# Peptides against a protein of PDB entry 3JWR, part 304

Target 1, 323 residues: chain A of PDB entry 3JWR
Amino acid sequence: TRELQSLAAAVVPSAQTLKITDFSFSDFELSDLETALCTIRMFTDLNLVQNFQMKHEVLCRWILSVKKNYRKNVAYHNWRHAFNTAQCMFAALKAGKIQNKLTDLEILALLIAALSHDLDHRGVNNSYIQRSEHPLAQLYCHSIMEHHHFDQCLMILNSPGNQILSGLSIEEYKTTLKIIKQAILATDLALYIKRRGEFFELIRKNQFNLEDPHQKELFLAMLMTACDLSAITKPWPIQQRIAELVATEFFDQGDRERKELNIEPTDLMNREKKNKIPSMQVGFIDAICLQLYEALTHVSEDCFPLLDGCRKNRQKWQALAEQ
Target 2, 298 residues: chain A of PDB entry 3JWR as posed
Amino acid sequence: TRELQSLAAAVVPSAQTLKITDFSFSDFELSDLETALCTIRMFTDLNLVQNFQMKHEVLCRWILSVKKNYRKNVAYHNWRHAFNTAQCMFAALKAGKIQNKLTDLEILALLIAALSHDLDHRGVNNSYIQRSEHPLAQLYCHSIMEHHHFDQCLMILNSPGNQILSGLSIEEYKTTLKIIKQAILATDLALYIKRRGEFFELIRKNQFNLEDPHQKELFLAMLMTACDLSAITKPWPIQQRIAELVATEFWEQGDQVGFIDFVCTQLYEALTHVSEDCFPLLDGCRKNRQKWQALAEQ

## One batch from the design tools (peptide; made by RFdiffusion4, then SolubleMPNN)

Design b2_p24_3_s4 (from b2_p24_3, 17 letters changed)
Fold by OpenDDE base, seed 1:
Order: structure tokens, then C-alpha cells, then sequence
Structure b2_p24_3_s4 (fold): chain B 323 residues (1-323), chain A 24 residues (1-24)
């Protein structure tokens, strides 16, 4: 395609030029092509292209395929969300120095997972899928959409000309897929809530050990969530804009819940209760975000900008809630 | 820079496809 030709022929700017090592990164000013260029740079600077012998054209095609399999009519859970999740992962690995704590296969899996974790998202949550009796709800008991996202990820990875993992051994391939699956599934906040207590307790007791395979898996899950939620850490103008996108999508779901399911939406998804957004954001930060970024910062102090950003945004949301 | 990877042999690709199917 013309798009592939353009991407494959383009000079890929440095990570410094693209600012993709910054926790404060914003994609708002970037074209789709530039987001793809950023993605190439992430793979390159994490040594994934070299270590796993990725062909440039194949990587370009894969990136474009991933982007294509996000819906453009979804306000938040689109390619830009996936891209920003991956960028936060990249920043956490590089600037946050988490790269030094992980294997190349884990890094490969995390980056693929971050880009793929919401593939074919329809702008509705698992609860909606269950209540609508969608066919996917018959296939999976929990984390319905996350299983679907993983299935889409596999489909793309195995598509002709998109096989970025062709340089891996069979064992490396299996390991990578396992980690990708675990990472994508970990983005279900229900699973995060279920598992985070173990992670926080390990940190609190100074018993956290990345050499333990179970604790490693737990850490990767927490890291995925930290990147997935990283919009809450962004500079305030960016945070506000992203919050508007989230609210738009949630309100769209709420409207569909009224129309299609004949139910009253929750406050979070109720367009008529938009004035509660600031207080709900404070609640979300306190209940879900702060402790995670505190724990992550404990593992790597260079991740502090995520925690600092989260704290600053809490103050901003609190101020709005008091008005 | 981009690495010049060769495509895996068909038998190896088939094994990967099987592994992917098993992981699904």
C-alpha cells in the first residue's frame, strides 16, 4: 500500500527528537505516520529489531496492521490509546530504567502487548458485553474483551507479511506469546484489583524479588496497568483532554445502555452527571492509581514522574470538585 | 538500524503457527 511504502521509506527520527522517552509525552500533535515512526523507534531503541532480526518492512506492515485493527469511531480505546500505552512502556523501560530488570523477551512481549492490548475495542466494557449477551460473552467467562484483544493480536502476528516474531526460536516464540497473553489479560482492571494486594504487600515487606518467576509475572502485570492508566499521570492540559475522550466514550456506552439494554447507566457513564467527573477522578486516583505508582516508584525510583504527575492531577481534579 | 532477517523455513513457520494456536 501507499501507506506502507511511505512508512518504510521514511527516515525514523531519534527518540530524543520524538520525545518518546518523556513521561510527559503527548501524541496530540502527531500524524498517524508519526505515531508509526515513533513505534519503529521504540522497537529499535529497545534493541528488539536487532536482537530478533526483524525486517524493516515486516515491522512497518505489522505496525500498520495493528493500527488498522483499532476502530476510528471509538473516542478513547483507539490506536492513540494503544500508542500512548506503548510510549509509556517505552519511557518506563528507558527513562524509568526498568529495561535493566527485564529480559529481551519480556521487553518484546510488553511492547507488543501494549500496542495490541485493546485491539478491535468497541468502546464498551466487559459489563456491557455480558449484559448485551454478545457472542464473545459465551466464549469467555471473565476478561472477555481482553481475550478478544489477544486473539486479534495473534491473528495479526500470524498474518502474512506481519510476522515480526519470525526470528525467534520456537521456545522463544512460545514464551513471548505467553507473556503477551498475560500482559493483555492483566489490563482488565478487575484482575488488577484482584492481584495488586500481593504486589503491594511484597513491596511493603521488602520481599519483592524479580528473580522469582511468580513475582516477575506479577510485576509485568502491574507495569502493564501502570502504562494503560498513564493518562492520569500526564501534564494537566493533556490529562483534561484525555479525560474528555474517556468521558465521551463512557457516555456513548451509557446512551447505548439506555437505548439497547433499557437500563439506567452508572454515574460514570451517565451524560447527565458530567458534573461528577472531577470527584470521580479523585476517587479513581485514590482507589486505583496512587498506590500503583508509589509501588512502581519503589521498584524503580526513576519512575517518580508518573507518581508525581498522578499526585498533581489529583490536586487539580480535587480543586474542580470543590468548585 | 533495521535488521535483515530471513524468513523461517516452512516447517518452522508451521510449528510457530501451531504454537500460536495452542496459546489462543
Amino acid sequence: as target 1 above (323 residues)
Amino acid sequence: GAAFGEFVEPAFEAAKAAAAAAAA
Scores: peptide ipSAE 0.024, ipTM 0.520, DockQ to the pose 0.013; fails the geometry check
Fold by OpenDDE base, seed 4:
Structure b2_p24_3_s4 (fold): chain B 323 residues (1-323), chain A 24 residues (1-24)
Amino acid sequence: as target 1 above (323 residues)
Amino acid sequence: GAAFGEFVEPAFEAAKAAAAAAAA
């Protein structure tokens, strides 16, 4: 395609120029082409292109395929969300120095997973999918959408001309797919809530050890969640804008819940309760986000900007809640 | 490290397809 030709021929700017190592990064000003260029840079600077012998054209095609398989009519869970998740992962790996704690296969898997974790998202949560008796709800018992996201990821990875993993051995390939699957599934907040206690306890007791395979898996899951939720850490103007996108999508779901399912939506998804957004954001930060970024910062102190951003946004939301 | 050259391409692709199916 012309888009592929344009991307493949383009000079890829440095990570510094693109500011993709910054935890404060925003994609708002970037074109789709520029987001693809950023993605190429992430793969390159993580040594993934070299170490796994990726053909440039194949990588370009894969990126465009991933982007194409996000829906444009979804307010938040679109390509830009996936891209921002991947950028946060890149920043955590580079600026946060987590790269030094992981294998190349784990890094490869995490980056692919971050970009792919919400493929074909429909702008509704698992509860809606289940209650609507969608065909996907017949295939999977839990983490319905996350299984679907992984299926889409796998489909793309195996599509002709998109096989960025062709340079891997069979064992490396199996390992990578396993990690990708686990990472995508980990973005189900229900699983995060279930597992985070173990992670926090290990940190609290100073027993956390990345050499333990189980703890490694747990860490990768927590890292994925930290990147997936990273909008909450962004500078306030960015945070506000993203929160508006999230609210829009949630309210759209709430409207559909009323219309299609004949149920009253929760406050989070009820547009009539928009005045509760600030207090709900404070609650979300306290219940879900703060302890995660504290723990992540404990693993790598260079991830502090994520925690600091989260704390600052809590203050801002609290101030709005008190008005 | 990358070991693509260690496999006959058709056999390797078949193995990857099988691995992908098993991972799904």
Scores: peptide ipSAE 0.025, ipTM 0.530, DockQ to the pose 0.013
Fold by OpenDDE base, seed 5:
Structure b2_p24_3_s4 (fold): chain B 323 residues (1-323), chain A 24 residues (1-24)
Amino acid sequence: as target 1 above (323 residues)
Amino acid sequence: GAAFGEFVEPAFEAAKAAAAAAAA
């Protein structure tokens, strides 16, 4: 395609020029082409292209395929969300120095997973899918959408001309797919809530050890969640704008819940309770976000900007909640 | 581990397909 030709022929700017190492990064000013260029830079600077012998054209095609398989009519869970998740992963690996703690296969899997973790998201949560008796709810008992996201990821990876993993051995390929699956499934907040206590306890007891395979898997899951939620850490103007996108999508779900399911939406999904957003954001930060970024900062102190951003945004939301 | 390079033989593709099916 012309799009592929343009991307494949383009000069890829440095990570410094693209600012993709910054935790404060915003994609708002970037074109779709520029987001693809940023993605190429992430793969290159993580040595994934060289180490796994990726063909440039194949990588370009894969990126465009991933982007194409996000819906444009979804307010938040779209390509830009996936891209920002991947950028946070890149920043955590580079600026946060987590790269030094992981294998090349783990890094490869995490980057693919971050870009793919919400593929074909429909703008509704698992609860809606279940309550609407959607066909996907018949296939999976939990993490319904995350299973679907992984299926989409796998489909793209196996599509002709998109096989960025063709340079891997069979064992590397199996390992990578396993980690991708685990990472995508870990983005279900229900699973995060279930598992985070073990992670926090290991940190509290100074027993956390990345050489333990189970603890490694747990850490990768926590890191995925930290990147997935990283909008809450962004500079306040960026945070506010993203919160508006999230609210838009949630309200769209709430409207559908009323119309299609004849149920009263929860406050989070209820357009009529927009005034509750600030207090709900404070609650979300306290219940879900703060301890995660504290624990992550404990693992790598260079991740502090994520924690600091989260704390600052809590203060801003609290001030609004008090008005 | 050892990489296969830029090109994958049909036998390896079949193995990858089987691995993908098992991972799904």
Scores: peptide ipSAE 0.027, ipTM 0.549, DockQ to the pose 0.013
Fold by OpenDDE base, seed 2:
Structure b2_p24_3_s4 (fold): chain B 323 residues (1-323), chain A 24 residues (1-24)
Amino acid sequence: as target 1 above (323 residues)
Amino acid sequence: GAAFGEFVEPAFEAAKAAAAAAAA
């Protein structure tokens, strides 16, 4: 395609020029081509292209295939969300110095997972899929959408001309796919809520050890969640804009719940309750985000900008809630 | 992200309320 030719022929700017090592990064001013260039730079600077012998054209095609398999009519869970998740992962690995704590296969898997974790998202949550009796709800009992996202990820990875993992041994390939699956499934917040207590206790007791395979898996799950939720850490103008996109998608779901299911939506999904957004954001930060970024900062102090951003946004949302 | 939508579930709402109460 013309798009592939343009991407494959383009000079890829440095990570410094693209500012993709910054936790404060914003994609708002970037074209789709620039987001693809940023993605190439992430693979390159993490040594994934070299270590796993990726062909440049194949990587370009894969990136474009992933982007194409996000829906354009979804307000938040689109390519830009996946891209921002991957950028936060890159920043956490580089600026946050997590790279040296992980294997190359884990890094490869996390980056692929971050880009792929919401593939073919429909702009509705698992609860809606279940309540609407969607065919996907017949295939999976839990984490319905996350299983679907992984299936889409696997389909793309195995598609002709998109096989970025062709340079891996059979064992490396199997390991990578296992980690990708676990990482994508970990983005189900229900699983985060279930598992985070173990992680926080390990941190609190100074018993956290990345050499333990179980604790490593747990950490990768927490890191995925931290990147997936990273919009809450962004500078206030960016946070506000992303919160509007999230609210738009949730209100669209609420409208569908009323129309299609004859259900009164919860306040979070209720367009008429938009005045509750500030207080809901404070509650979300307190219940979900703060302790996660505190724990991550304990693993690596260089991740502090995520925690600091989250705290600053809590203050901003609290001020709005008091008005 | 997608995770914010999970607060629609009663268990998450309860956890949110408990966390908010503990922070107050």
Scores: peptide ipSAE 0.019, ipTM 0.601, DockQ to the pose 0.268

Design b2_p24_4_s1 (from b2_p24_4, 10 letters changed)
Fold by OpenDDE base, seed 1:
Structure b2_p24_4_s1 (fold): chain B 323 residues (1-323), chain A 24 residues (1-24)
Amino acid sequence: as target 1 above (323 residues)
Amino acid sequence: SLPPLSEEVEVSEEELQRFLDQWG
């Protein structure tokens, strides 16, 4: 395609020029082409292209295929969300110094998972999918959308001309797919809530050990969630704008819940309760976000900007809630 | 050294479900 030709021929700027190592990164001013260039740079600077012998054209095609399989009519869970999740992963690996704690296969899997974790998202949550009796709800009992996202990821990876994993051995391929699946499934917030207590306890007791395979898996899951929720850590002007996108998508779901399911939406998805957003954001930060970024910072102190950003945004939301 | 982790926030099942519905 013309888009592929343009991407494959383009000069890829440095990570410094693109600012993709910054935890404060914003994609708002980037074109779709620039987001694809950033993605190429992430693969290159993590040594994934070299170590796994990726062909440039295949990587370009894969990136464009992933981007194409996000819906444009979804306000938040679109390509830009996936791209920002991957950028936060890249920043955590580089600036946050987590790269040195992981294998090349784990890094490869996490980057693919971050870009792929919401593929074909429909702008509705698992609860809506279940209540609407969608065919996907018949295939999976739990983490319905996350299973679908993984299925889409696997489909793309196996598509002709998109096989970025063709340089891997059979064992490396199996390992990578296992980690990708676990990482995508970990973005189900219900699974995060179920598992986070074990992670926090290990950190509190100073017993956390990445050499333990179970603890490694647990850490990768927590890291995925930390990147997926990273909008809450961004500088306040960026955070406000992202919160508006999230609210738009949630209100659209709430409107559909009223119309299609004849139910009253929750406060989070109720357009008429927009004034409660600040207090709900404070509650979300306290209940879900703060301890995660604290624990992550205990694993690597260089991740502190995520925690600091989260704390600052809590203060801003609290101030708005008091008005 | 970093301060210890914050205490676990007690969240009701209903409140937790609201957050899950938002981000899940």
Scores: peptide ipSAE 0.122, ipTM 0.801, DockQ to the pose 0.854
Fold by OpenDDE base, seed 3:
Structure b2_p24_4_s1 (fold): chain B 323 residues (1-323), chain A 24 residues (1-24)
Amino acid sequence: as target 1 above (323 residues)
Amino acid sequence: SLPPLSEEVEVSEEELQRFLDQWG
């Protein structure tokens, strides 16, 4: 395609030029081509291209295939969300100095998972899928969409000309797929809520050890969630704009719940309760986000900008909730 | 030194579900 030719022939700017090492990064001003260039840079600077012998054209095709398999009519859970999740992962690995704590296979898996974790997202949550009796709800009992996202990820990875993992041994390939699956499934917040207590307790007791395979797996799950939710950490103008996209998608779901399922949506998805967004954001930060970024910062102090951003946005949302 | 982790916030099942619906 013309897009592939343009991408494959383009000079990839440095991570510094692209600002993809910054936790404050914004994609708003970037073209789709520039987001793909950023993604190439992430793979390159994490040594994944070299270590796993990725062909440049194959990587370019894979990136474009991943991008293509996000829906354009979904307000938030689209390519830009996946791209921002991957960028946060890259920043956490580089600027947050988590790279030195992980294996190359874990890093490879996390980056692929971050880019792929919401593939073919339909702009509705697992609850909607269940209640709508969607065929996917018959295939999976739990984490319905996350299983679907992984299936889409696997489909792309195995598609002709997209096989970025072809340089791996059989054992490396199996390990990588296992980690990708676990990482994508970890983006189900229900699983996050179930598992986070163990992570926080290990941190509180100063017993956290990445040399333990179980704790490593737990950490990768927490790191995925931290990157997935990283919009909450962004500078306030960026946070506000992203919150509007999230609200748009949720209100669209709420409208569909009314129309298609004949149910009253929850406050979060109720367009008529837009005035509750600030207080709900405070609640979300307190219930879900703060402890995670605190714990992550205890694993690596260089991740502090995520925590600081989250705290600052909490104050901003609280101020709006008090008006 | 970093401050200790915040205490676990008690969240209702309904509130959790709302958050899950939003971000999951």
Scores: peptide ipSAE 0.109, ipTM 0.791, DockQ to the pose 0.836
Fold by OpenDDE base, seed 2:
Structure b2_p24_4_s1 (fold): chain B 323 residues (1-323), chain A 24 residues (1-24)
Amino acid sequence: as target 1 above (323 residues)
Amino acid sequence: SLPPLSEEVEVSEEELQRFLDQWG
């Protein structure tokens, strides 16, 4: 395709030029091509292209395939969300110095997972999928969409000309796919809620050890969630704009719930209750986000900008809730 | 030195569901 030719022939700017190492990064000003260039830079600077012998054209095709398999008519859970999740992962690995704590296979898996974790998202949550009796709800009892996202990820990875993992041994390939699956499934917030207590307790007791395989798996799950939710950490103008995109998608679901399912939407998805967004955001930050970024900062102090951003946004949302 | 982790906030099932609806 012309798009592939353009991407494959383009000079990839440095991470410094692209600012993709910054936790404060925004994609708002970037074209789709520039987001693809940023993605190439992430793979390159993490040494994944060299270490796993990726062909440049294959990587370019894979990135474009991933981007293409996000829906354009979804307000938030689109390519830009996946890209921002991956950028946060890259920043956490580089600026947050988590790269030194992980294997190359784990890093490879996390980056692929971050880019792929919401593939073919439909702009509705698992609850809607269940209540609408969608065929996917019959295939999976839990984490319905996350299983679908992984299936889409696997489909792309196995598609002709998209096989970025072809340079791996059989054992490396199996390991990578296992980690990708676990990482994508970990983005189900319900699973995060179930597992986070163990992680926080290990941190509180100073017993956290990444050399333990179980704790490593737990950490990768927490890191994925931290990147997936990272919009809450962004500078306030960016946070506000992303919150509007999220609200738009949720209100669209609420409208569909009324029309298609004949149910009253929850406050979060009720367009008429938009004035409650600030207080709901405060509640979300307190209940879900703060402890995660605190714990992550305890693993690596260089991740502090995520925690600081989250705290600052809490204050901003609280001020709006008091108006 | 980093401050200790904040105490876990008790969240009602309804509030939890709202959060899940937002991000799940």
Scores: peptide ipSAE 0.121, ipTM 0.795, DockQ to the pose 0.842
Fold by OpenDDE base, seed 5:
Structure b2_p24_4_s1 (fold): chain B 323 residues (1-323), chain A 24 residues (1-24)
Amino acid sequence: as target 1 above (323 residues)
Amino acid sequence: SLPPLSEEVEVSEEELQRFLDQWG
């Protein structure tokens, strides 16, 4: 395709030029081509291209395939969300110095997972999928969409000309797929809520050890969630704009719930309760986000910008909630 | 040194479900 030719022939700017090591990064001004170039740079600077002998054209095709399998008519859970999740992962690995704590296979898996974690997202949550009796709800009892996202990820990885993992041994390939699956499933907030207590307890007791395989797996899950939710950490103008995208998608779901399911949507999904967004954001930050970024910062102090951003945005949302 | 982790915020099952419905 013309798009593939353009991407494959393009000079890939440095991570410094692209600012992809910054926790404050914004994609709003980037073209689709530039997001793909950023993604190539992430793979290159993490040494994944070299270590796993990725062909440049295959990587380019894979990136474009991943991007293509996000829906354009979804306000938030689209390619830009996946790209921002991956960028946060890259920043956490580089600027947050988490790269030194992980294996190359774990890094490879996390980056693929971050880019793939919401593939073919429909702009509705698992609850809607269940209540609408969608065929996917018959395949999976829990984490319905996350299982679907992984299935889509696997489909792309196995597609002709998209096999970025072809340079791996059979054992490396199996390990990578296992980690990808676990990482994508970890983006189910229900799983996060279930597991976060164990992670926080390990941190509080100063017993956290990445040399333990179970704790490593737990950390990768928490890191995925931290990157997935990283919009809450962005500079206020960026956070506010992303919150509007999220609200748009949720209100679209609420409108569908009224029309298709004949139910009153929750406040979060209710367009008529737009005035509650600031207080709901404060509640979300307190209940879900703050402790995660605190714990992550305890693992690596260089991740502090995520925590600081989250705290600053809490203050901004609180000020709006008091009006 | 970083301050200790904040205490667990007690989240009601309803609030958790709202957040789960949002992000899950």
Scores: peptide ipSAE 0.124, ipTM 0.800, DockQ to the pose 0.818

